# Peptides against a protein of PDB entry 2MBZ, part 32

Target 1, 143 residues: chain A of PDB entry 2MBZ
Amino acid sequence: GINLTPEEKFEVFGDFDPDQYEEEVRERWGNTDAYRQSKEKTASYTKEDWQRIQDEADELTRRFVALMDAGEPADSEGAMDAAEDHRQGIARNHYDCGYEMHTCLGEMYVSDERFTRNIDAAKPGLAAYMRDAILANAVRHTP

## One batch from the design tools (peptide; aimed at target 1 V25 T32 F115)

Design b2_p24_2 (made by RFdiffusion4)
Pose (drawn by RFdiffusion4):
Structure b2_p24_2 (pose): chain A 143 residues (1-143), chain P 24 residues (1-24)
Amino acid sequence: as target 1 above (143 residues)
Amino acid sequence: SAAEARLAGRRFGGALALAVMAAP
């Protein structure tokens, strides 16, 4: 998958070692179909592809988190759009985490505080803010 | 600091990548 060195993972993922949990991930659910399509795509991903996502993800925090500061609701245009923005980003980066699928991630994320702590490292409750933004975004699209 | 914020952002994204692998 990532097949990176500890140094690269640092320069890329920062102080986050996902490889250690590589096989540990499927332990949680390990039953998804989309992961199958993703592995095929992440089969050759390099540090650049991985870093490209990080710099991209960092941008997601400022705007999302900035929306929180202004005290605007997550189902807001800017927030939901930010959610739609997250969808295409994480979808085109692995296979295509559809809307319904993108939502599965939103709540399954709140369950394991390991993700939240690593995700919230930017700010607490961000996971909840995004889920609703993604959930609402999926609704305005859902028939 | 800027370095700490960059590390946080990279960790954030890394956790997302890991979360995708953990999709139910």

Design b2_p24_2_s1 (made by RFdiffusion4, then SolubleMPNN; from b2_p24_2, 13 letters changed)
Fold by OpenDDE base, seed 3:
Structure b2_p24_2_s1 (fold): chain B 143 residues (1-143), chain A 24 residues (1-24)
Amino acid sequence: as target 1 above (143 residues)
Amino acid sequence: SAEEEKRRGKVIGGALDELVRALP
């Protein structure tokens, strides 16, 4: 969980309340190993840790948007590298995330309209682009 | 802008962070 004071949470997340999804997450995945692993890891996270995670997410968002703006295919080296960094970020910060798991997440990004809407807030079509890049990255690592 | 960066950070992280942290 997010073990921060209200002030620290505001500094990192601003007006957004990440706890708004806590109940749904627990209901859907509370019995999974990934959930347990994530809760164990994040229990010790400081404000600086959460800020780092936000910075990493921001960087990845900018990278994907830049790739799309440049017309780079989702299966380009640049897009696949961004997808790989995304996978590794999940693995470092939350839970073990193999290529199969990552592809499942990518599919969710385009299948769950809430994820699609949230992601596409940065750029229309970003969720689909990420999904395609994630899939391509998984394929190239499993020839 | 700083606000846009903050918002972008909440897209892949932030808003999705709680879900990603617990997703199988």
Scores: peptide ipSAE 0.106, ipTM 0.716, DockQ to the pose 0.547; fails the geometry check
OpenDDE base, seeds 1, 2, 4, 5: peptide ipSAE 0.087, 0.090, 0.099, 0.099; ipTM 0.698, 0.703, 0.715, 0.719; seeds 1, 2, 4, 5 fail the geometry check

Design b2_p24_2_s2 (made by RFdiffusion4, then SolubleMPNN; from b2_p24_2, 10 letters changed)
Fold by OpenDDE base, seed 5:
Structure b2_p24_2_s2 (fold): chain B 143 residues (1-143), chain A 24 residues (1-24)
Amino acid sequence: as target 1 above (143 residues)
Amino acid sequence: SEEERRRAGRRIGGALDELVRALP
């Protein structure tokens, strides 16, 4: 899994243990290109790399929450740009993430309650907002 | 709160690392 000591994992992820999902992910998606790419990329990640990924997630969360608080529609330029940055972050850190894949991810955010709970902990409805922004961003890039 | 958002971000990031591979 993640090549960090238990202490480093705690420092980066806190009480959340990402490795608790490793077996499920392997069983469900172990034969996909995305899984293989992610395993290959993350195999060399240091604590600093993982911390950067978490920092990016934190920034994204703050950005989307700010958009929601400002009343910006999920299909606004700001929301779609945030979705695009999210897509690019996935592509950079994990696996090739086209707009179709990103749309599937957005749908998972609202379909898998584990993701919904995690995301909405920042702000109720954030998962749905992100899904809508992801979809809008995909649409504008596939005319 | 900001701390709650940060905590959520960590969970999202962790979920991305593991379950983002879990796209149906």
Scores: peptide ipSAE 0.139, ipTM 0.767, DockQ to the pose 0.618
OpenDDE base, seeds 1, 2, 3, 4: peptide ipSAE 0.131, 0.114, 0.121, 0.142; ipTM 0.756, 0.757, 0.759, 0.767; seeds 1, 2, 3, 4 fail the geometry check

Design b2_p24_2_s4 (made by RFdiffusion4, then SolubleMPNN; from b2_p24_2, 11 letters changed)
Fold by OpenDDE base, seed 1:
Structure b2_p24_2_s4 (fold): chain B 143 residues (1-143), chain A 24 residues (1-24)
Amino acid sequence: as target 1 above (143 residues)
Amino acid sequence: SEEERRRRGRRIGGALTELVRALP
């Protein structure tokens, strides 16, 4: 799990503790490469590392919300670029994330209510917008 | 507000972390 004190976790994540899903995640995905890579990478993360990751997520959220507010289609260059940055962020911080994997994640954002709820807390429909942008980005990068 | 957006961003980050650990 995340190797932070309860106080540090609160500072970084607020009231949300991703470790509450550790057992479920292990049961569902414990034998996957992504899971192993994530555990390996994050095992050494400091509070500062997690804070950086959260800051990146905040920025990305703001970008997507701004795109939606501006009426930019999810398959616009701006939205697809944001999706690409999202993919790259996952790759840097957690596990290898190709375009196929990324599209799977996008589908999860809209099919798992827990993800939808968390994402749409920033703006209703954001999860669907992200999914569509992720798919569009994958398409433009697939030969 | 920006503070609200940051709070929401942290939630998304948490969800992403969960996904990373759960992704096939």
Scores: peptide ipSAE 0.101, ipTM 0.745, DockQ to the pose 0.663; fails the geometry check
OpenDDE base, seeds 2, 3, 4, 5: peptide ipSAE 0.100, 0.087, 0.084, 0.100; ipTM 0.749, 0.729, 0.711, 0.744; seeds 2, 3, 4, 5 fail the geometry check

Design b2_p24_3_s1 (made by RFdiffusion4, then SolubleMPNN; its pose is not in this set)
Fold by OpenDDE base, seed 3:
Structure b2_p24_3_s1 (fold): chain B 143 residues (1-143), chain A 24 residues (1-24)
Amino acid sequence: as target 1 above (143 residues)
Amino acid sequence: MEEEERRRRRAAGALAFASAYMAP
């Protein structure tokens, strides 16, 4: 969960309500190491920390949209580097994120329509583009 | 807030939370 007041949550996330997914997340992932790590890290997060995380996600969104607009393939160095930065950001903010875990997240972007619809609000096809970039980045880092 | 910014903020929120979704 997010340790913020309702007002702080509104200020950071606006019309996006992460709390509506809290029970589902606990039911699906509550017994995983990733869940435990994230709970431990985020327990001390301030409003400023969550705002930083939101800003990082916004920057990443802009970066991928720019790559798509430029016609860069999802397996280009630019797209793969963006995917790598995404993976490292998850590692810093939430939990140890290996390449397999990252590919699972990427697949969720396209298999769960709730995520697809929200991500593609920025640009149609963004979720699929990110998934493909994540896969390409995982491949280049897998011996 | 501009509609484009609102849509991007929505996407960013989804991405940020997705990372926490598997480990909130």
Scores: peptide ipSAE 0.492, ipTM 0.882, DockQ to the pose 0.594
OpenDDE base, seeds 1, 2, 4, 5: peptide ipSAE 0.424, 0.460, 0.383, 0.187; ipTM 0.865, 0.876, 0.857, 0.771; seed 1 fails the geometry check

Design b2_p24_3_s2 (made by RFdiffusion4, then SolubleMPNN; its pose is not in this set)
Fold by OpenDDE base, seed 4:
Structure b2_p24_3_s2 (fold): chain B 143 residues (1-143), chain A 24 residues (1-24)
Amino acid sequence: as target 1 above (143 residues)
Amino acid sequence: AEEEERRRRRSAGALAFASAFLAP
């Protein structure tokens, strides 16, 4: 789990409580290499590390919202680049994230109503836009 | 606005943890 005090967790994550998903994460991922890698990497993470991860996600969210507001297609170079940065961020912070894994995550954003609702809090349709950008980015890197 | 920022932070948090820990 995240080795932060309740106060620190509130400061970093605010209204979002990652601990509510701990059991589900263990049930779904507990026997995977991705889970092992993530546990190993995050074991030493400080409050500042988690804050950085949150900030990176904030920046990515703003970037996708801006693309949507500008009317850029999800398969535009800008949207695909944002998706690629997202994939690389996962790889850097948690586990090796190939394009297949990334597309699976994108699909979850639109198939799991919990994440659709939370992601779309920033902008309606954001989850679907991200999923489409992730797919497009995967396609261009696996011709 | 504060409300917009709060929603964006919540969205970003969900994105971060979905990407990090949850997948089909």
Scores: peptide ipSAE 0.439, ipTM 0.872, DockQ to the pose 0.588
OpenDDE base, seeds 1, 2, 3, 5: peptide ipSAE 0.449, 0.194, 0.178, 0.346; ipTM 0.877, 0.786, 0.777, 0.855; seed 1 fails the geometry check

Design b2_p24_3_s3 (made by RFdiffusion4, then SolubleMPNN; its pose is not in this set)
Fold by OpenDDE base, seed 5:
Structure b2_p24_3_s3 (fold): chain B 143 residues (1-143), chain A 24 residues (1-24)
Amino acid sequence: as target 1 above (143 residues)
Amino acid sequence: EEEERRARRRAAGALAFASAFLAP
């Protein structure tokens, strides 16, 4: 689990409680390389590390929202670059994230209602926009 | 604007958690 006290978890994640999903995570991913890599990396993470990860996600959200507000297509250079930065961030913080894995994450944003609702809280259609940008970025890197 | 911040924080949390723990 996350190496934070309940208070620290509240400070970083607010009302979102990642611990309630521990069993689901273990059931779905417990035997995967991604899970192992993430556990190994995050075992040493401090509160400041988790806050940084949250901040990076916030910045990514703002970036995609700004692209949408500007009317940039999800397959624009700007949107695809944002998707690429997202992929690289996952690789840095959690596990090796190839384009196929990234595409799977993007698909989850639109297929899992829990994520769709939470993501689209920032802007309606954001989850779909991100999925499309992730897919476009994957396509341009695997022509 | 504070509501917007809360909404973005919610979205950011979901994104961070998805990457860390709940890939499909």
Scores: peptide ipSAE 0.500, ipTM 0.889, DockQ to the pose 0.578
OpenDDE base, seeds 1, 2, 3, 4: peptide ipSAE 0.394, 0.399, 0.423, 0.430; ipTM 0.856, 0.853, 0.860, 0.864; seed 3 fails the geometry check

Design b2_p24_3_s4 (made by RFdiffusion4, then SolubleMPNN; its pose is not in this set)
Fold by OpenDDE base, seed 4:
Structure b2_p24_3_s4 (fold): chain B 143 residues (1-143), chain A 24 residues (1-24)
Amino acid sequence: as target 1 above (143 residues)
Amino acid sequence: MEEEERRLRRAAGALAFAAAFLAP
């Protein structure tokens, strides 16, 4: 798992507990390439690395909320660019994330009530907005 | 302010670790 003390985990992740999903993730996806890549990459991560990842996610969340508050469509350049940055962040930090994989993740945001609830804590409808932006970004990058 | 930050952090955490929750 994540090599941090309980106190460090609280400092980095706060109210979100990634450990609560560890067993389910391993059970469902433990034999996938993405899972293996993520475990390999994160094995060397320090507290500072995890904090960086959280900071990137915080910035992305705020960016999407700001787009929604401004009334920008999910298929706007701003929203699609935010989705692209999200995809690239996954690729850097965890595993190779193509547009198809990213679209599947977006669908999970709205189909798994746990993710929907957690994401929409920032703003109601954020999960759906992100899903739509992710899909639009994938479409514009598809030949 | 603290409540808002907590909600944002929770959402960000979910997004960050959604990468571990694969959706094929």
Scores: peptide ipSAE 0.318, ipTM 0.835, DockQ to the pose 0.575
OpenDDE base, seeds 1, 2, 3, 5: peptide ipSAE 0.105, 0.108, 0.268, 0.114; ipTM 0.733, 0.732, 0.823, 0.739; seed 5 fails the geometry check

Design b2_p24_4 (made by RFdiffusion4)
Pose (drawn by RFdiffusion4):
Structure b2_p24_4 (pose): chain A 143 residues (1-143), chain P 24 residues (1-24)
Amino acid sequence: as target 1 above (143 residues)
Amino acid sequence: SAEEARRKAAGAAAWAAFAGAAAP
């Protein structure tokens, strides 16, 4: 998958070692179909592809988190769009985490506080803010 | 630092998208 060195993972993922949990991930659910399509795509991903996503993800925080500061609701245009923005980002980066699928991530993320702590490292409750933004975004699209 | 925290969070998010694909 990532097949990176500890140094690269640092320069890329920062102080986050996902490889250690590589096989551990499927232990949680390990039952998804989309992971299958993703592995095929992440099969050759390099540090650049991985770093490209990080710099991209960092941008997601400032705007999202900045929306929180202004005190605007997550189902807001800017917030939901930010959610739609997240969808295409994580989808085109692995296979195509559809809307319904993108939502599965939103809540299954609140369950394991490991993700939240690593994700909230930017700010607490961001996971909840995004889920609703993604959930609402999916609704305005859902027929 | 804040930069290191953002990098860690963004890195976690990047990898979470891959790992999250394991979610049903």

Design b2_p24_4_s1 (made by RFdiffusion4, then SolubleMPNN; from b2_p24_4, 12 letters changed)
Fold by OpenDDE base, seed 2:
Structure b2_p24_4_s1 (fold): chain B 143 residues (1-143), chain A 24 residues (1-24)
Amino acid sequence: as target 1 above (143 residues)
Amino acid sequence: SEERRRRTAAGALAAGGLFGSAVP
């Protein structure tokens, strides 16, 4: 798993405990390439690496919230660019993430209430907004 | 706090990257 002390995990991930999902993830996706790639990449991650990943996620969250607050539609250039950055961040830090994979992740954000609840903690409707932006971004890059 | 909520949400987003795998 993540090689951090409980205190470090709390510092980096806050109230979210990734370990609570480890068994489920292994059960559902343990035989996928994405899982293998993620385990391989993250095996060497330091606290600073995880913190950087969280900082990127924080920034992206704020960016999406700002877009929503500004009334930008999810298929706006700004929202689609944020979705693209999200996709690239996953690809860089975790596993190969093409547009099809990304759209599937977006759908999970709205279909799995646990994701929806956690994401919408930042702003109600954020998960749906992200899903729509992810889909729009995929469409524009898959003519 | 608002920051804590955003961190939790960001964690979920990261978890999507970490643990999110979707089969169509």
Scores: peptide ipSAE 0.061, ipTM 0.728, DockQ to the pose 0.590
OpenDDE base, seeds 1, 3, 4, 5: peptide ipSAE 0.054, 0.046, 0.059, 0.052; ipTM 0.724, 0.720, 0.726, 0.721; seed 3 fails the geometry check

Design b2_p24_4_s2 (made by RFdiffusion4, then SolubleMPNN; from b2_p24_4, 12 letters changed)
Fold by OpenDDE base, seed 1:
Structure b2_p24_4_s2 (fold): chain B 143 residues (1-143), chain A 24 residues (1-24)
Amino acid sequence: as target 1 above (143 residues)
Amino acid sequence: SEERRRRTAAGALAALGLFGSAFP
């Protein structure tokens, strides 16, 4: 789980503890390589590492929202680049994330209402926009 | 704060998640 003191967790995540999802994640994906990779990588993360990850996520959210506000289609260069950065961020911080994996994550964002509600808190329709951008990015990188 | 918490939750779950419906 998140190897931070309660005080450090509060500083990074506020009143939310990401470890609340540990049991569900283990039940759904506990036997996968991605789960094992994530557990291994995050075990050594410091407060500064988690803060960086949060900052990166916030930046990407702002980028997608700005693209939507500007009327840029999800298959625009800007949206696909943001999707690529999202994929690379997952790969660096959590587990190997190829384009197929990323596409599956995008589908989960729109099929699991919890994801949809949480993502769309920044802007209604953001989850669907991200999914479409993720798919477009995967397509352009497929030989 | 609430929006931040929700985004953190989505990110944390997504970071540990995988294929969704593609899993057997």
Scores: peptide ipSAE 0.067, ipTM 0.714, DockQ to the pose 0.253
OpenDDE base, seeds 2, 3, 4, 5: peptide ipSAE 0.064, 0.060, 0.057, 0.062; ipTM 0.713, 0.709, 0.706, 0.710; seed 5 fails the geometry check

Design b2_p24_4_s3 (made by RFdiffusion4, then SolubleMPNN; from b2_p24_4, 12 letters changed)
Fold by OpenDDE base, seed 5:
Structure b2_p24_4_s3 (fold): chain B 143 residues (1-143), chain A 24 residues (1-24)
Amino acid sequence: as target 1 above (143 residues)
Amino acid sequence: SEERRRRTAAGALAALGYFGSAVP
């Protein structure tokens, strides 16, 4: 799990408790390379590291919301660039994330209601918009 | 609040790091 005090966890994640998913994730994906990579990378993460990850995610959320508010299509250059940054962030902080993996994660945003609800709390339809942008970004990078 | 909503969404995105599968 995340090696933070309860207070630190609250400061970083607020009411969202990532540890509540630990058992489910371990049971479903514990034998995958991605899981092992994530555990290895995050094992030494400090509060500041987790806060940075949250800040990056928050920034991307705001960026996608701004694109939606501006009426930019999910397959616009701006939306695809945001999706690319999201992919690279996952690769940097958690596990190798190719375009196929990223597309699958995007699909999870709309197929798992837990993710959909949490993401759409920022803006209704955000999960679907992100999924579409992720797909478009994958397509443009897959000749 | 708007900030709380953004934090919740950010937390959901961060949780992706725990999912070690290409298949949701």
Scores: peptide ipSAE 0.073, ipTM 0.714, DockQ to the pose 0.541
OpenDDE base, seeds 1, 2, 3, 4: peptide ipSAE 0.101, 0.099, 0.088, 0.089; ipTM 0.742, 0.726, 0.737, 0.733; seeds 1, 2, 3, 4 fail the geometry check

Design b2_p24_4_s4 (made by RFdiffusion4, then SolubleMPNN; from b2_p24_4, 12 letters changed)
Fold by OpenDDE base, seed 4:
Formats: C-alpha cells, structure tokens, sequence
Structure b2_p24_4_s4 (fold): chain B 143 residues (1-143), chain A 24 residues (1-24)
C-alpha cells in the first residue's frame, strides 16, 4: 500500500484512509492496466508527493464548488477546464486516463454512494456536477 | 468541520485516481 507511517498518513489524508480499500480495489481492479500503472507510479511516492496530490485535489474541489456557487453550468468552459485538469492530474499521478476512462470515473462518482457521499461533503450535488463536467469535457475533445 | 469535509472530498477524488476503482 502507501509507504507512509501511520502518523504521516494521518497528516496527509486525515479522515480518509485509502488503505482501508486496498483489498477491495485489488479484488475488483487488480487485473487492469490502471491498477498496475498506479501501483508502479505510487510505489516511490514520498510524503511530499502524497501531500502535493492532496493539495491538488483540494484545489480542484474548491474550483468546482466556486463554479457551482457562481451558477456556471457543468458544460461551461470553466467547468470543462476543471474536468480536464482533473483528468490530467490522474494521468500524471496514477494511470493513463483517456476521456472514455474519465467518463467512466465520473459515472462512478454518482453511482457509488460512497463516492457520492464523500464528494458531496464539500457541497451537495458536487459529484453530479463533476460527472456532467467530465462528460462535457470528453464530448468536446471527441473527434 | 469544513476542513474535514474538504479532505474527505479531496480524498474521494484522489482515490479514484489512486486506484482507478469504484471505491473512495
């Protein structure tokens, strides 16, 4: 799993412990390229790397919330750009994430109640907003 | 707290990237 001490994990992830899902993830996704790529990339990550990733996620969350608060539609340029940054972040840090994969992730955010609940903790409806923005971004980049 | 809510949301988003899975 994540090669951090319990203290470091708490400092970086706080209330969220990704290791609690390791077995389920392995059972469901262990044979996928995405899983293998993620394990290979993250194996060398330091506390600083994980903190950077969390900071990026925090910033993205704030960005989407701000868009929603401003009343910007999920298919606005701003929302689609935020979705694109999300996709690129996954690609840089974890695994190749094309637009099809990204749309699948977006759908997961609204179909898996655990994701929905955690995402919507920042703002009710955020998961659905992200899903819609992800889809819109994928559409605009599809030939 | 707001910070914990934000952290949970960020963690969920990151978890999707971390594992490419249907788990937060």
Amino acid sequence: as target 1 above (143 residues)
Amino acid sequence: SEERRRRRAAGALAAGGYFGSAVP
Scores: peptide ipSAE 0.060, ipTM 0.731, DockQ to the pose 0.470
OpenDDE base, seeds 1, 2, 3, 5: peptide ipSAE 0.052, 0.052, 0.049, 0.062; ipTM 0.734, 0.733, 0.728, 0.732; seeds 1, 3, 5 fail the geometry check

Design b2_p24_5 (made by RFdiffusion4)
Pose (drawn by RFdiffusion4):
Structure b2_p24_5 (pose): chain A 143 residues (1-143), chain P 24 residues (1-24)
Amino acid sequence: as target 1 above (143 residues)
Amino acid sequence: AFMERVEEMMETEGAAVYLHMLFF
């Protein structure tokens, strides 16, 4: 998958070691189909592909988090769009985490506080803010 | 209906969380 050195993972993922939990991940659910399509795509991903996502993800925080500061709702245009923006980002980066799929991630994320702590490292409650943004975004698209 | 599909998909599409982990 990532097949990176501790140094690269630092320069890329920062102080986050996902490889250690590589096989641990499937322990949680390990039952998804999309992961299959993703592994095929992440089979050769390099530190650049992985860094490209991080710099991209960092940008997600400032805007999302900045929306929280202004006190605007998550189902807001800017917030939901930010959610649609997140979808295409994580989808094109692995296989295509569809809307309905993208939502599965939204709540299954609140369950494991490991993710939240690592994700909220930017700010508490961001996970909830994004889920609703993604959920609402999926609704305005859902037939 | 949407939520039902999501819940059904969560039962079979749980491992995709790793992708989100790598994303962030």

Design b2_p24_5_s1 (made by RFdiffusion4, then SolubleMPNN; from b2_p24_5, 15 letters changed)
Fold by OpenDDE base, seed 4:
Structure b2_p24_5_s1 (fold): chain B 143 residues (1-143), chain A 24 residues (1-24)
Amino acid sequence: as target 1 above (143 residues)
Amino acid sequence: ELMERVEALKRRNGGIIESLMLYF
């Protein structure tokens, strides 16, 4: 799990406890490379590392919401660039994230009600917007 | 308003669930 004290977890994640999903994640993906990579990388993460990751996620959310509010299409350069940054962030912090993997994550955002509900809390339709931007970014990088 | 919504997302999603859960 996350190697932080309860106090540190609250400071970084608030009421969200990522460890609540540990059993489900292990059961569903425990034998995947992504799981192993993530466990290995995050094992050494400090509070500051997790805070940085959270800040990056928050910034990305703000970017997507701003794009939606501005009426920018999900396949605009701005939206695709945000999707690319998202992909690269996952790759740096957690596991190798190619465009196919990223597309699968995007589909999860709209197919798993838990993700949809959580993401759309920032703005209705955000999950679908992100999915579309992720797909568009994948397409432009797959000649 | 935007910041409040982002904070709500943080509390509910943490911004890192995509790193833990995968869709195949």
Scores: peptide ipSAE 0.125, ipTM 0.720, DockQ to the pose 0.060
OpenDDE base, seeds 1, 2, 3, 5: peptide ipSAE 0.122, 0.138, 0.125, 0.116; ipTM 0.724, 0.736, 0.720, 0.689; seeds 1, 2, 3 fail the geometry check

Design b2_p24_5_s2 (made by RFdiffusion4, then SolubleMPNN; from b2_p24_5, 17 letters changed)
Fold by OpenDDE base, seed 5:
Structure b2_p24_5_s2 (fold): chain B 143 residues (1-143), chain A 24 residues (1-24)
Amino acid sequence: as target 1 above (143 residues)
Amino acid sequence: DLLARVRALKERNGGAIGMLMDYF
């Protein structure tokens, strides 16, 4: 699991306990390359590393919300660039994330109610907006 | 069609690994 003390975990994740999903994730994805890459990368992560990841996620959320509030379509340059940054962040922090993988993640955001609820907590419809932006970004990079 | 390929991939592999449920 995440090699943080209970106090550090609380400081970074608050009331969210990432370890509660460890068994499910292992059962579903334990034999995939993505899982192995993520476990290898995150095994050395410090509290500061996890905090950086959280800060990046928050910043991305703010960007997408701002785009939605401005009325920018999900296939706008701004939305697609935000999606690209999201993809690169996953690749840097967790596992190799090509455009097909990223699009699969986008579909999960709207098909797994747990993700949808968590994402849309920032703004209703954000999960769908992200999915559309992710798809648009993938399309423009796969001509 | 990229979307079609992705759907086929999901059907085959059961989806993709997401980030932490609260921090996508």
Scores: peptide ipSAE 0.053, ipTM 0.677, DockQ to the pose 0.403
OpenDDE base, seeds 1, 2, 3, 4: peptide ipSAE 0.048, 0.049, 0.049, 0.042; ipTM 0.708, 0.702, 0.697, 0.693; seed 3 fails the geometry check

Design b2_p24_5_s3 (made by RFdiffusion4, then SolubleMPNN; from b2_p24_5, 16 letters changed)
Fold by OpenDDE base, seed 2:
Structure b2_p24_5_s3 (fold): chain B 143 residues (1-143), chain A 24 residues (1-24)
Amino acid sequence: as target 1 above (143 residues)
Amino acid sequence: DLMARVEELKARNGGLIASLMYYF
């Protein structure tokens, strides 16, 4: 789990605690490469590391919201670039994230209601927009 | 077929991917 005190967790994540899903994930997917990679990478993360990750996520959220507000389509260069940065962020911070896995992630954003609610808290429809941008980015990078 | 592969990956990794990014 996240190696932070309850106070630190609150400072970084607010009322949300990602560790609430730890048992479910471990039970169902604990033997996957992604799980192992994530545990290995995050084991040494400090509060500052987690804060950086959260800041990066917030920045990407703002970018997508701004694109939506501007009326840019999800398959625009701007949206696809934001999706690419999202993919790369996952790769740096958690696990290898190719375009196929990223597309899978995008689909989960709209198919898992828990994810949808969390993402759309920033803006209704954001999850769907991200999914579409992720897919478009994957397509342009897939021969 | 990318979408077919996505469904396969979703079945295998979907829950894990979702949980790891819930603090998005």
Scores: peptide ipSAE 0.092, ipTM 0.706, DockQ to the pose 0.495
OpenDDE base, seeds 1, 3, 4, 5: peptide ipSAE 0.094, 0.082, 0.083, 0.097; ipTM 0.704, 0.697, 0.696, 0.685; seeds 1, 5 fail the geometry check

